# Ledger of designs, part 309: peptides against a protein of PDB entry 3V4L

Target 1, 386 residues: chain A of PDB entry 3V4L
Amino acid sequence: GQPLAKDKVALLIGNMSYWEHPKLKAPLVDVYELTNLLRQLDFKVVSLLDLTEYEMCNAVDEFLLLLDKGVYGLLYYAGHGYENFGNSFMVPVDAPNPYRSENCLCVQNILKLMQEKETGLNVFLLDMCRKRNDYDDTIPILDALKVTANIVFGYATCQGAEAFEIQHSGLANGIFMKFLKDRLLEDKKITVLLDEVAEDMGKCHLTKGRQALEIRSSLSEKRALTDPVQGAPCSAEALVRNLQWAKAHELPESMCLKFQCGVHIQLGFAAEFSNVMIIYTSIVHKPPEIIMCDAYVTDFPLDLDIDPKHANKGTPEETGSYLVSKDLPKHCLYTRLSSLQKLKEHLIFTVCLSYQYSGLEDTVEEKQEVNVGKPLIAKLDMHRGL

## One batch from the design tools (peptide; made by RFdiffusion4, then SolubleMPNN)

Design b2_p29_1_s4 (from b2_p29_1, 17 letters changed)
Fold by OpenDDE base, seed 3:
Structure b2_p29_1_s4 (fold): chain B 386 residues (1-386), chain A 29 residues (1-29)
Amino acid sequence: as target 1 above (386 residues)
Amino acid sequence: MTELVSMDGTSADTEENRKRLAERRRLKE
């Protein structure tokens, strides 16, 4: 019979905004494109940008809670990384310069924990450099892995080599994701699919002799990312997993705010990633005696580190949101919340209406406080313990 | 123009990394 997954869960991490290291650009587009493809494959996807060490550990722990017997687990990472002694290290955005293994997440440790969950398939897609870090002399003593025949590694590059991004007109894509996305929806054994991606990458003149896909696999069964999820979640654990995922992807409902002057504002929300949300405001009704009218959002929680200079933009692109701009309503003011994992409390903010009456020079302001609860990933309380 | 940029973070405080960090501070101002 066709192989069945009990469920399909993916964690995608894209680190770009390093504190002490070069910024990357590719992880933004690559995590977004991969998220959309994996959703078409019926994966439960958590997509996270710019995580600290603590936030990465918590994201992995929450991902491991979604894993169970016969579940397909996929971990994608795009960011800085290194490989020492055959162990792959993912570098958090707060990692010191130079970074060491004590500041990084070891992929083989995550694999060990995934093997304890008796998963049906473990896929690691590592879009990072695999150069040795000469500043880290630590030999990791890893516990012996269980003998399982369900592991697949796709490394964006060879051991000791660099991974590259292609920059064009201010946007960048990872070379690995550029070729992976064209094949990912194919109904093929995952190792066959990755081998075809390796061939496509090998034909590219830009990557020849610089980057090549490496595949490591113990996968003895014909498992594909297209394998259907086993029908209705009959177990209490499957229901809990579905509810936990649904909570992490719940947007606030759109609100209609009414001001005393008779102006009506629509407040809307859009998810770019599990930890990135766009807020947008639009004037839906304006009395004719009001000549100018703008609706600003302000007074955000300090934990979100929102720069007011980047809030209330006339386009999504001016907020740094290039990906969801096509799906957003036009003629709004836009604000991008990029660190929802840092939110300890409810998202409370102020909507400030600034307006002018015909024949009056003075601007009038009205304010309303809005509480939207914990949006998206903030429902998981990833800061429990700080 | 299409440019290949390395995703390597292992290079210490190279003049190029300092230049990228400085250009990034200017884009936040």
Scores: peptide ipSAE 0.405, ipTM 0.748, DockQ to the pose 0.304; fails the geometry check
Fold by OpenDDE base, seed 2:
Structure b2_p29_1_s4 (fold): chain B 386 residues (1-386), chain A 29 residues (1-29)
Amino acid sequence: as target 1 above (386 residues)
Amino acid sequence: MTELVSMDGTSADTEENRKRLAERRRLKE
């Protein structure tokens, strides 16, 4: 019979906004596109952008809590990285210049921990460079890996080579994701699917002699990303996993705020990623005596590091949201919260209504505080280890 | 025009990468 997954879980990390390193662009689109495809494959997907070392460690720990016997685990990483002595290192956004192994996450350490969970399949998709870092001479002492015959690595590039972004009109895609996305939904053994992606990359004149996909696999069984999740009854562990994932993806409910002047505001929420949320406000009712009326969000928790200059924009794109703008209501003011993993408390903020009456020159202001609890990934309390 | 940009962070100490970092700071101001 076709292999069954006990469940399917994916962690996708896209690091772009490095503090001390060149900024990337491709991880934004690549994580978003891969998230949507893996959701169509019935994966529970956690998608995270721009993580610090500490936040990456916690994201991996939370991902490992979702893994169990016979679960399919997929880790995708897009960002800066290097390979020393056959060990792959993912570089956090807060990594110093130069970065070293002590500032980075070793993929082989994550693999060891995944093997301890007795997973049904372990897939690593590494969209990073594999050059040696000459500033890091540390030889990692890795414990011996178990022989599990269920491991697949898809490296975006060969050992010692670079991975590249394709930049078009301000957006970028990774070369790996450009070809992977066209085949990812195919009902094929994962190694066969990746071999076809490698062939497609190899036919591209842009990548020929610059980047080639490397597949490393111990996979002895015919397992595919399309393999169905085992139906009910869910184990107690599967129920806990489902609840934990659902908590990390719960949006605040849309609210209608009523002000004393008779103005009504709709407040809505949309997820771009597990740690990125768009807040939007719209005026749904205005008394005719009010000639000018604007609704702003302000007084966000300091942990979110929200620049007021980037809040309350007339378009989602002006906030840096290019991917979900089609799914958002029009004629709103938009604010993008890009660091929900930093939120230690409830998301409390102020909705400020500024308005003017006909025949009065003075602007009137009314305020309402809004508490939306812990949205999305903030429910996992990824900062509790400090 | 399609541009291929390396995702390599290890070469950051090059004067060229410092210039690219400085130019990207200017485009955000």
Scores: peptide ipSAE 0.405, ipTM 0.747, DockQ to the pose 0.298
Fold by OpenDDE base, seed 5:
Structure b2_p29_1_s4 (fold): chain B 386 residues (1-386), chain A 29 residues (1-29)
Amino acid sequence: as target 1 above (386 residues)
Amino acid sequence: MTELVSMDGTSADTEENRKRLAERRRLKE
């Protein structure tokens, strides 16, 4: 019979805004494009940008809680990385310079934990460099991996080689994602699909002799990313997994705020990633006696580290959001919250209405506090381990 | 122009990393 997945779960991490290292660009687009494709494949996708070491550990731990017998697990990482002695290390955004194994997540440790879950398929897609880090000579004492026939690694590059971004007209894509996205929806064994991606990348004149896809697999069965999910959640674990995923993707409802002056503001929310939300405000009603009127959002929780200079922009693009701008209403003020994983409490903020009456030179302000609860990834309380 | 940029972060704060950071800043302006 056709293989069935008990469920499908993916964690996508894109690190680009490094503190002590060169900033990347490709992870933004690559995580977004891969998220949309994996959702079409019925994956439960958590997509996270710019994680610290602690936040990466918690994201992996929460991902591992969603894994169980016969579940398909996919981990994608785009960012800085290295490979020492056959161990792959993902570099968090707060890693020191130079980084070492104690500051990084070891992929083989994650694999060990995934093997303990008896997953139906484990896919690692590692869009990072695989050069040796000469500042870290530590060999992690890894326990022997179980002999399993359900592991697939897609390395964006060969051992000891670099991975590259293609930068064009202000946008960037990883070389690996550029070719992977064109084939990811094909109903093929995952190792056959990745082999075709390797052939397509090998034909590219830009990457020829610089980057090549490496596939490492023990996969003895015909497993595909297109394999159907087993019908209705028959287990308590499947119900918990569905509820946990739904919580991590719940947006606040749009609100209509009414001010004493008779101005009505529409407040809306959009998800760019599981930890990135756009707030937008628009004036939907204005009395004729009010000549000028603007609605600003302010007084955000300090844990979000929001610079007011980047809030209340006339376009989504001015906030650094280029991906969801087409799906947003026009003629709003836009604010991008890029670190929802840092939110410990409810998202409470102020909507400030600034307006002017006809024949008065002075501006009047009215303020309304808004509580939207815990949006998106903030519902998972990734900080509960502190 | 299409440019290939390495995702390598293993080099310490070398003159090369400062150049890569400066070029990546110029492509944001």
Scores: peptide ipSAE 0.401, ipTM 0.740, DockQ to the pose 0.302
Fold by OpenDDE base, seed 4:
Structure b2_p29_1_s4 (fold): chain B 386 residues (1-386), chain A 29 residues (1-29)
Amino acid sequence: as target 1 above (386 residues)
Amino acid sequence: MTELVSMDGTSADTEENRKRLAERRRLKE
């Protein structure tokens, strides 16, 4: 019979905004595109951008809580990385220069923990460089992996080589994701799918002799990303997993704010990633005696480090939100909250209405405080222990 | 123009990476 997944869970991490390293661009688009594809494949997807070491550890721990016997686990990483002694290290955004294994997450350690969960399939997609880091001489003593025959690694590049991004008009895509996305929905054994991606990448004149996909697998069964999820959650664990995922993806409800002047504001929320939310405000009703009015958001929690200069933009693109802009209402003011994993408290902020009456020169302000609780990934309290 | 850019972070000491880091600092000021 066709293999069944008990459930399908994916963690996607895209690190771009490094503190002490060259910034990347591709992870933004690549995590977003992969998120949308994996959702079409009935994966529960957690998508996270720009994680610190601590935040990456917590993201992996939360991902491991979603794993159980027969669950398909997929980890995607796009960012800086290296490979020493056959161990792959994912580099957090706060990693020092030079970084070492003590500052990084070892993929093989994550694999060990996934094997302890008795997963049905373990897929690692590593969109990072695989060069040796000569500043790290640490030889990790890894325990012997269990023989589970359910492991697939897709490396964006071969051992000792670099991965590349294609930059065009300010946007970038990883070479790996460029080819992976065209095949990801195919009903094929995951190793066959990746082999076809490798062939497609090998035909690209830009990457020929610079980057080649490497597949490392121990997969005894015909497992595909298209494998159906087993029907209704038959276990308490499956219900808990579904609730945990749903909790981490719950947006605040859209609000209609009414001001004393008779102006009505629509306050809306959109998810770009599990840790990235766009807030948008629009004037939905204005009395005719009010000639102009603007509704801006302010007084965000300090944990979010929101620069007011980047808030309340006339377009989503001015906030850096290029991907979801088509799905957002037009004629709003937009604010992008890109670090929801840092939120320790409820998201409380002020909506300020600035307006002018016809025939009065003075601008009037009205304010309303809004509490939207913990949006998206902030419900997981990924900052616990700092 | 389509540019192929390395995702390598290890070669911090290359004069090229120092220049790229310095140029990116200048674009933030």
Scores: peptide ipSAE 0.401, ipTM 0.745, DockQ to the pose 0.297

Design b2_p29_2_s1 (from b2_p29_2, 9 letters changed)
Fold by OpenDDE base, seed 2:
Structure b2_p29_2_s1 (fold): chain B 386 residues (1-386), chain A 29 residues (1-29)
Amino acid sequence: as target 1 above (386 residues)
Amino acid sequence: SISSSTTREPIPGEENTYLVSMGVNYTEN
């Protein structure tokens, strides 16, 4: 019969905004595009941008809690990385210069932990360089991996080589994702699908002889990303997994705020990623005697590091939101919260209404505090150890 | 001091388009 997954879970990490290293651009689009494709494949997807070492560890721990017997697990990483002695290291955004193994996440350690969950399939998609880091002389002593015959690695490049991105007009795509996205929905064994991606990438004249996809697999069964999820979640573990995923993807409800002057504001929320949310405000009703009226958001929790200069923009693009702008209402003020993983408490902020009456020069201000609870990934309390 | 860099190459025939390495190169200064 067709193989069935007990469930399908994916963690996607895109690191771009490095503190001590060159900034990347491709992970933004690549994580977003891959998220949308994996959702069409009935994956529960957690998508995270710009994680510190601590935040990456917690994201992996929460991902491992979603894994269980017969579950398909997929880890995608796009960012800086290296390979020493056959061990792949993902570089957090806060990694020092130079970075070392003690500052990075070892993929083979994550694989060991995934094997303990008795997963049905383990897929790693590593969109990073595989050059040696000569500033890291650490030889990781890894425990022997179990023989589970269910592991697939798709490396964006071969051992000792670089992965590349194409940067154009402020956007970028990784070379790996450029070819992967065209085939990801095909009903094929995952190793066959990746072989076809390797052949397509091999035709790319830009990276010929510089980047080549490497497939490492122990997969003994015909497993595909298209494999259907087995029935309704009947196990207690499946119910817990579904609840944890649902919590991590719950947006605040849209609100209608009414001010004393008779102005009504619509406050709305949109998810760009599991840790990135857009807040938008619009004037939905204004008394005719009010000639000018602006609604802005302020007084965010300090843990979010929100610069007021980047808040309350006239377009989503001015906030750095290029991907979801088509799905947002027009004629709003937009604010991008890009670090929801840092939120320790409820998201409380102020909506401020500034307005002017006809024939009065003085601007009037009214304020309302809004509590929207813990949005998206902030519900997982990834900071419980800080 | 150690500095980090990446390679950035213009793509011939495409305006404002660059091939950028996702790798870090360290240089001693």
Scores: peptide ipSAE 0.533, ipTM 0.936, DockQ to the pose 0.865
Fold by OpenDDE base, seed 5:
Structure b2_p29_2_s1 (fold): chain B 386 residues (1-386), chain A 29 residues (1-29)
Amino acid sequence: as target 1 above (386 residues)
Amino acid sequence: SISSSTTREPIPGEENTYLVSMGVNYTEN
């Protein structure tokens, strides 16, 4: 019969805004495109950008709690990385210069923990460099891996080699994602699919002799990302997985705010990623005696580290939101919250209406506080233990 | 001091298009 997955879960991490290292661009588009493809494959996807070491550890731990016998797990990472002594390290955004193994996540340690879950399929997709870091001579003492026949690694490059991105007009795609996205929906054994991606990458003149896909597999069964999920969630564990996924994707409801002057504002919310939300405001009613009015959002929680210079933009693109701008209402002011994983409390902020009456020189301000609870990934409390 | 950098190469025949390494190179200054 066709193989069945008990469930399908994916964690996608894209690190680009490094504190002490060169900034990347491809992880933004690559995590977004892969999220949309995996959703079409019935994966429960958590997508996270720009994680610290602690936030990455917590994201992986929460992902491992969703893994169980016969579940399909996919971990994707795009960012800086290195490989020392056959151990692959994912670099968090807060890593010091130079980074070392003590500041990074070891992929082989995550793999060991995934093997304990008896998953139906484990896929690691590592869009990172695999060069040696000469500033880290630490040899991790890895425990012996269990012999399992359900693991697939897709490394964007070979051992000791680089992975590349193509930057064009402010956007970028990784070379690996450029070819992976064209085949990811194919009903093929995952190792056959990745082999075809490797052949397509091998034809790329830009990276020929510089980057090549490496596939490592113990997969003895015919398993595909297209394999259907087994029935309705009838187990307690399946209900928990569905609840955790739903919590991580719940947006605040759109609000209509009414001010004393008679102006009405629409306040809306959109998800770009599990930890990235766009807030938008629009004037939906203005009394004729009011000649000008604008609605600004301000007084955000300090944990979000929001620069007011990047808030209340006339376009989504001016906030750094290039991917969801087509799906947003026009003629709003836009604010991008990019670090929802840092939110310890409810998202409380102020909507400030600035307006002018006909025949008065002075601007008037009215303020209204808004509480939207914990949006998206903030419901998982990824900061627990700090 | 140690500085971090990446390689950036213009793609011939494509305006404003670059091949960029996702790897860090450390240099002692």
Scores: peptide ipSAE 0.523, ipTM 0.935, DockQ to the pose 0.867
Fold by OpenDDE base, seed 3:
Structure b2_p29_2_s1 (fold): chain B 386 residues (1-386), chain A 29 residues (1-29)
Amino acid sequence: as target 1 above (386 residues)
Amino acid sequence: SISSSTTREPIPGEENTYLVSMGVNYTEN
């Protein structure tokens, strides 16, 4: 019969906003596009941007809790990285300059932990450079991997080589993701699919002789990303996994706020990533005596590090949200909340209505506090221990 | 001091389009 997955789970990490290193751009679009494709493939996807070392460790730990016997696990990483002694290191955004293995996540350690879960398939898609880091002289002592015959690595580049992005008009795509996205939905063995992606990328004149896809596989079975999930959750563990995933993707409900002046505001929420949310406000009712009114959001938790200069924008794009803008209602004020993984408390903020009456020069303000609980990834308490 | 950099190359025939390395290059200053 066709192979069945017990479930399908993906963790996607895109690191761009490095503290001590050059900023990247491609991980934003690449994580978003891959998230949408994997969701069409019935993957449970957690998508995270700009993680610290501690946050990356916790994201991997939470991902490993979603893995079980016969589950398909996919890890995608886009960011800075290196390869020393055949070990791949993912670089967190808070990594020091120069970074070392002690500041980074070793992919082979994650693979070892995935093998302990008796997964049906382990896929690593590593959209990072594989140059040696000459400032890291540490020889990793790795435990021997088990022979599970279910491992696939897709490296965006060859050993010792760079991965590239194409930047155009402020957006960027990784070269690897540019070709991967065109084939990802094909019903093919994952190694065959990646081989076709390698052939397509090999035709790219921009990266010819500079970047080439490397496939490393022990996959003995015909497994595809298109393999159907086994029907209704038949185990208590599958139910817990489904609930945990659903909890991490729960948006706040849209709210209608009523002010004393008779103005009504719609407050809405949209997910860009598991740790990135857009808040939007719109005026849904205005008394005719009020000539101008705007609904601003303010007084966010300090843990979110929100610059007021980037809040309450007339377009999603002015907040730095280029991806979900088509799905958002028009004629709102928009605020992008990044770093929801840092939120220790409930998301409490103020909605401030500023308005003017006809024939009065003075602006009037009314304020309402709003508590929306823990949105998205903030429900997992990924900061536990800080 | 150690400085980190990346390479950025304009793509010929495409306006405002660049090939950018996702790699870090370290230089000792």
Scores: peptide ipSAE 0.536, ipTM 0.937, DockQ to the pose 0.843
Fold by OpenDDE base, seed 4:
Structure b2_p29_2_s1 (fold): chain B 386 residues (1-386), chain A 29 residues (1-29)
Amino acid sequence: as target 1 above (386 residues)
Amino acid sequence: SISSSTTREPIPGEENTYLVSMGVNYTEN
């Protein structure tokens, strides 16, 4: 019969905004595009941008909690990385210069932990360089992997080589994702799908002789990303997993705020990623005596590190949100919260209405505090212990 | 000191388009 997944869970990490290293751009688009494709494949997707070491560890731990017997697990990483002694290291955004294995997440350690969950399939898609880091002489003492015959690695590049991105007009795509996205929805064994991606990428003139996809697999069964999820969650664990994922993807409800002047504001929320939310405000009712009226959001929790200069923009793109702008209402003020994983408390902020009456030169302000609870990934309390 | 860099190459025939390595190169200064 066709293989069944008990469930399908994906963790996608895109690191770009490195503190001590060159900034990347491709992970933004690549994580977003892959998220949308994996959702079409009935994956429960957690998508995270710009994680510290601690945040990456917690994201992996939460991902491992979603894994169970017969669950398909997919880990995608786009960012800086290296390979020492056949061990792949994902580099957090806060990694020191030079980074070492002690500052990085070892993919083979994650694989070991996934094998303990008795998963149905383990897929690693590593969109990172595989050069040796000569500043890391540590030999990881890895415990022997179990023989599970359910493992697939798709490396964006071959051992000792670089992975590349194409940067154009402020956006970028990784070379790997450029070809992966065209085939990801195909009903094929995952190793066959990746082999076709390797052939397509091999035709790319830009990276010919510089980047080549490597497939490393121990997969004894015909498993595909298209494999159907087993019907209604019959186990307590499956119910818990579904509820936990649902909590991590619950947006705040849109609100209609009424001010004393008779102005009504619509406050809306959109998810760009599991840790990135757009807040937007629009004037839905204005008395005719009010000639000018703007609704600003302010007084965010300090943990979110929101620069007021990047808040309350006339377009999503001016906030750095290039991907969800088509799905957002027009004619709003937009604010991008890019670090929801850092939120320790409820998201409380102020909506400030600035307005002017006809025939009065002075601007009037009214304020309302809004509590939207813990949005998206902030419900997982990924900062427990800092 | 150790500096980190990446390679950035303009793509011929495409304006404002670059091939950028996702790899870090360390240089001792």
Scores: peptide ipSAE 0.528, ipTM 0.936, DockQ to the pose 0.867

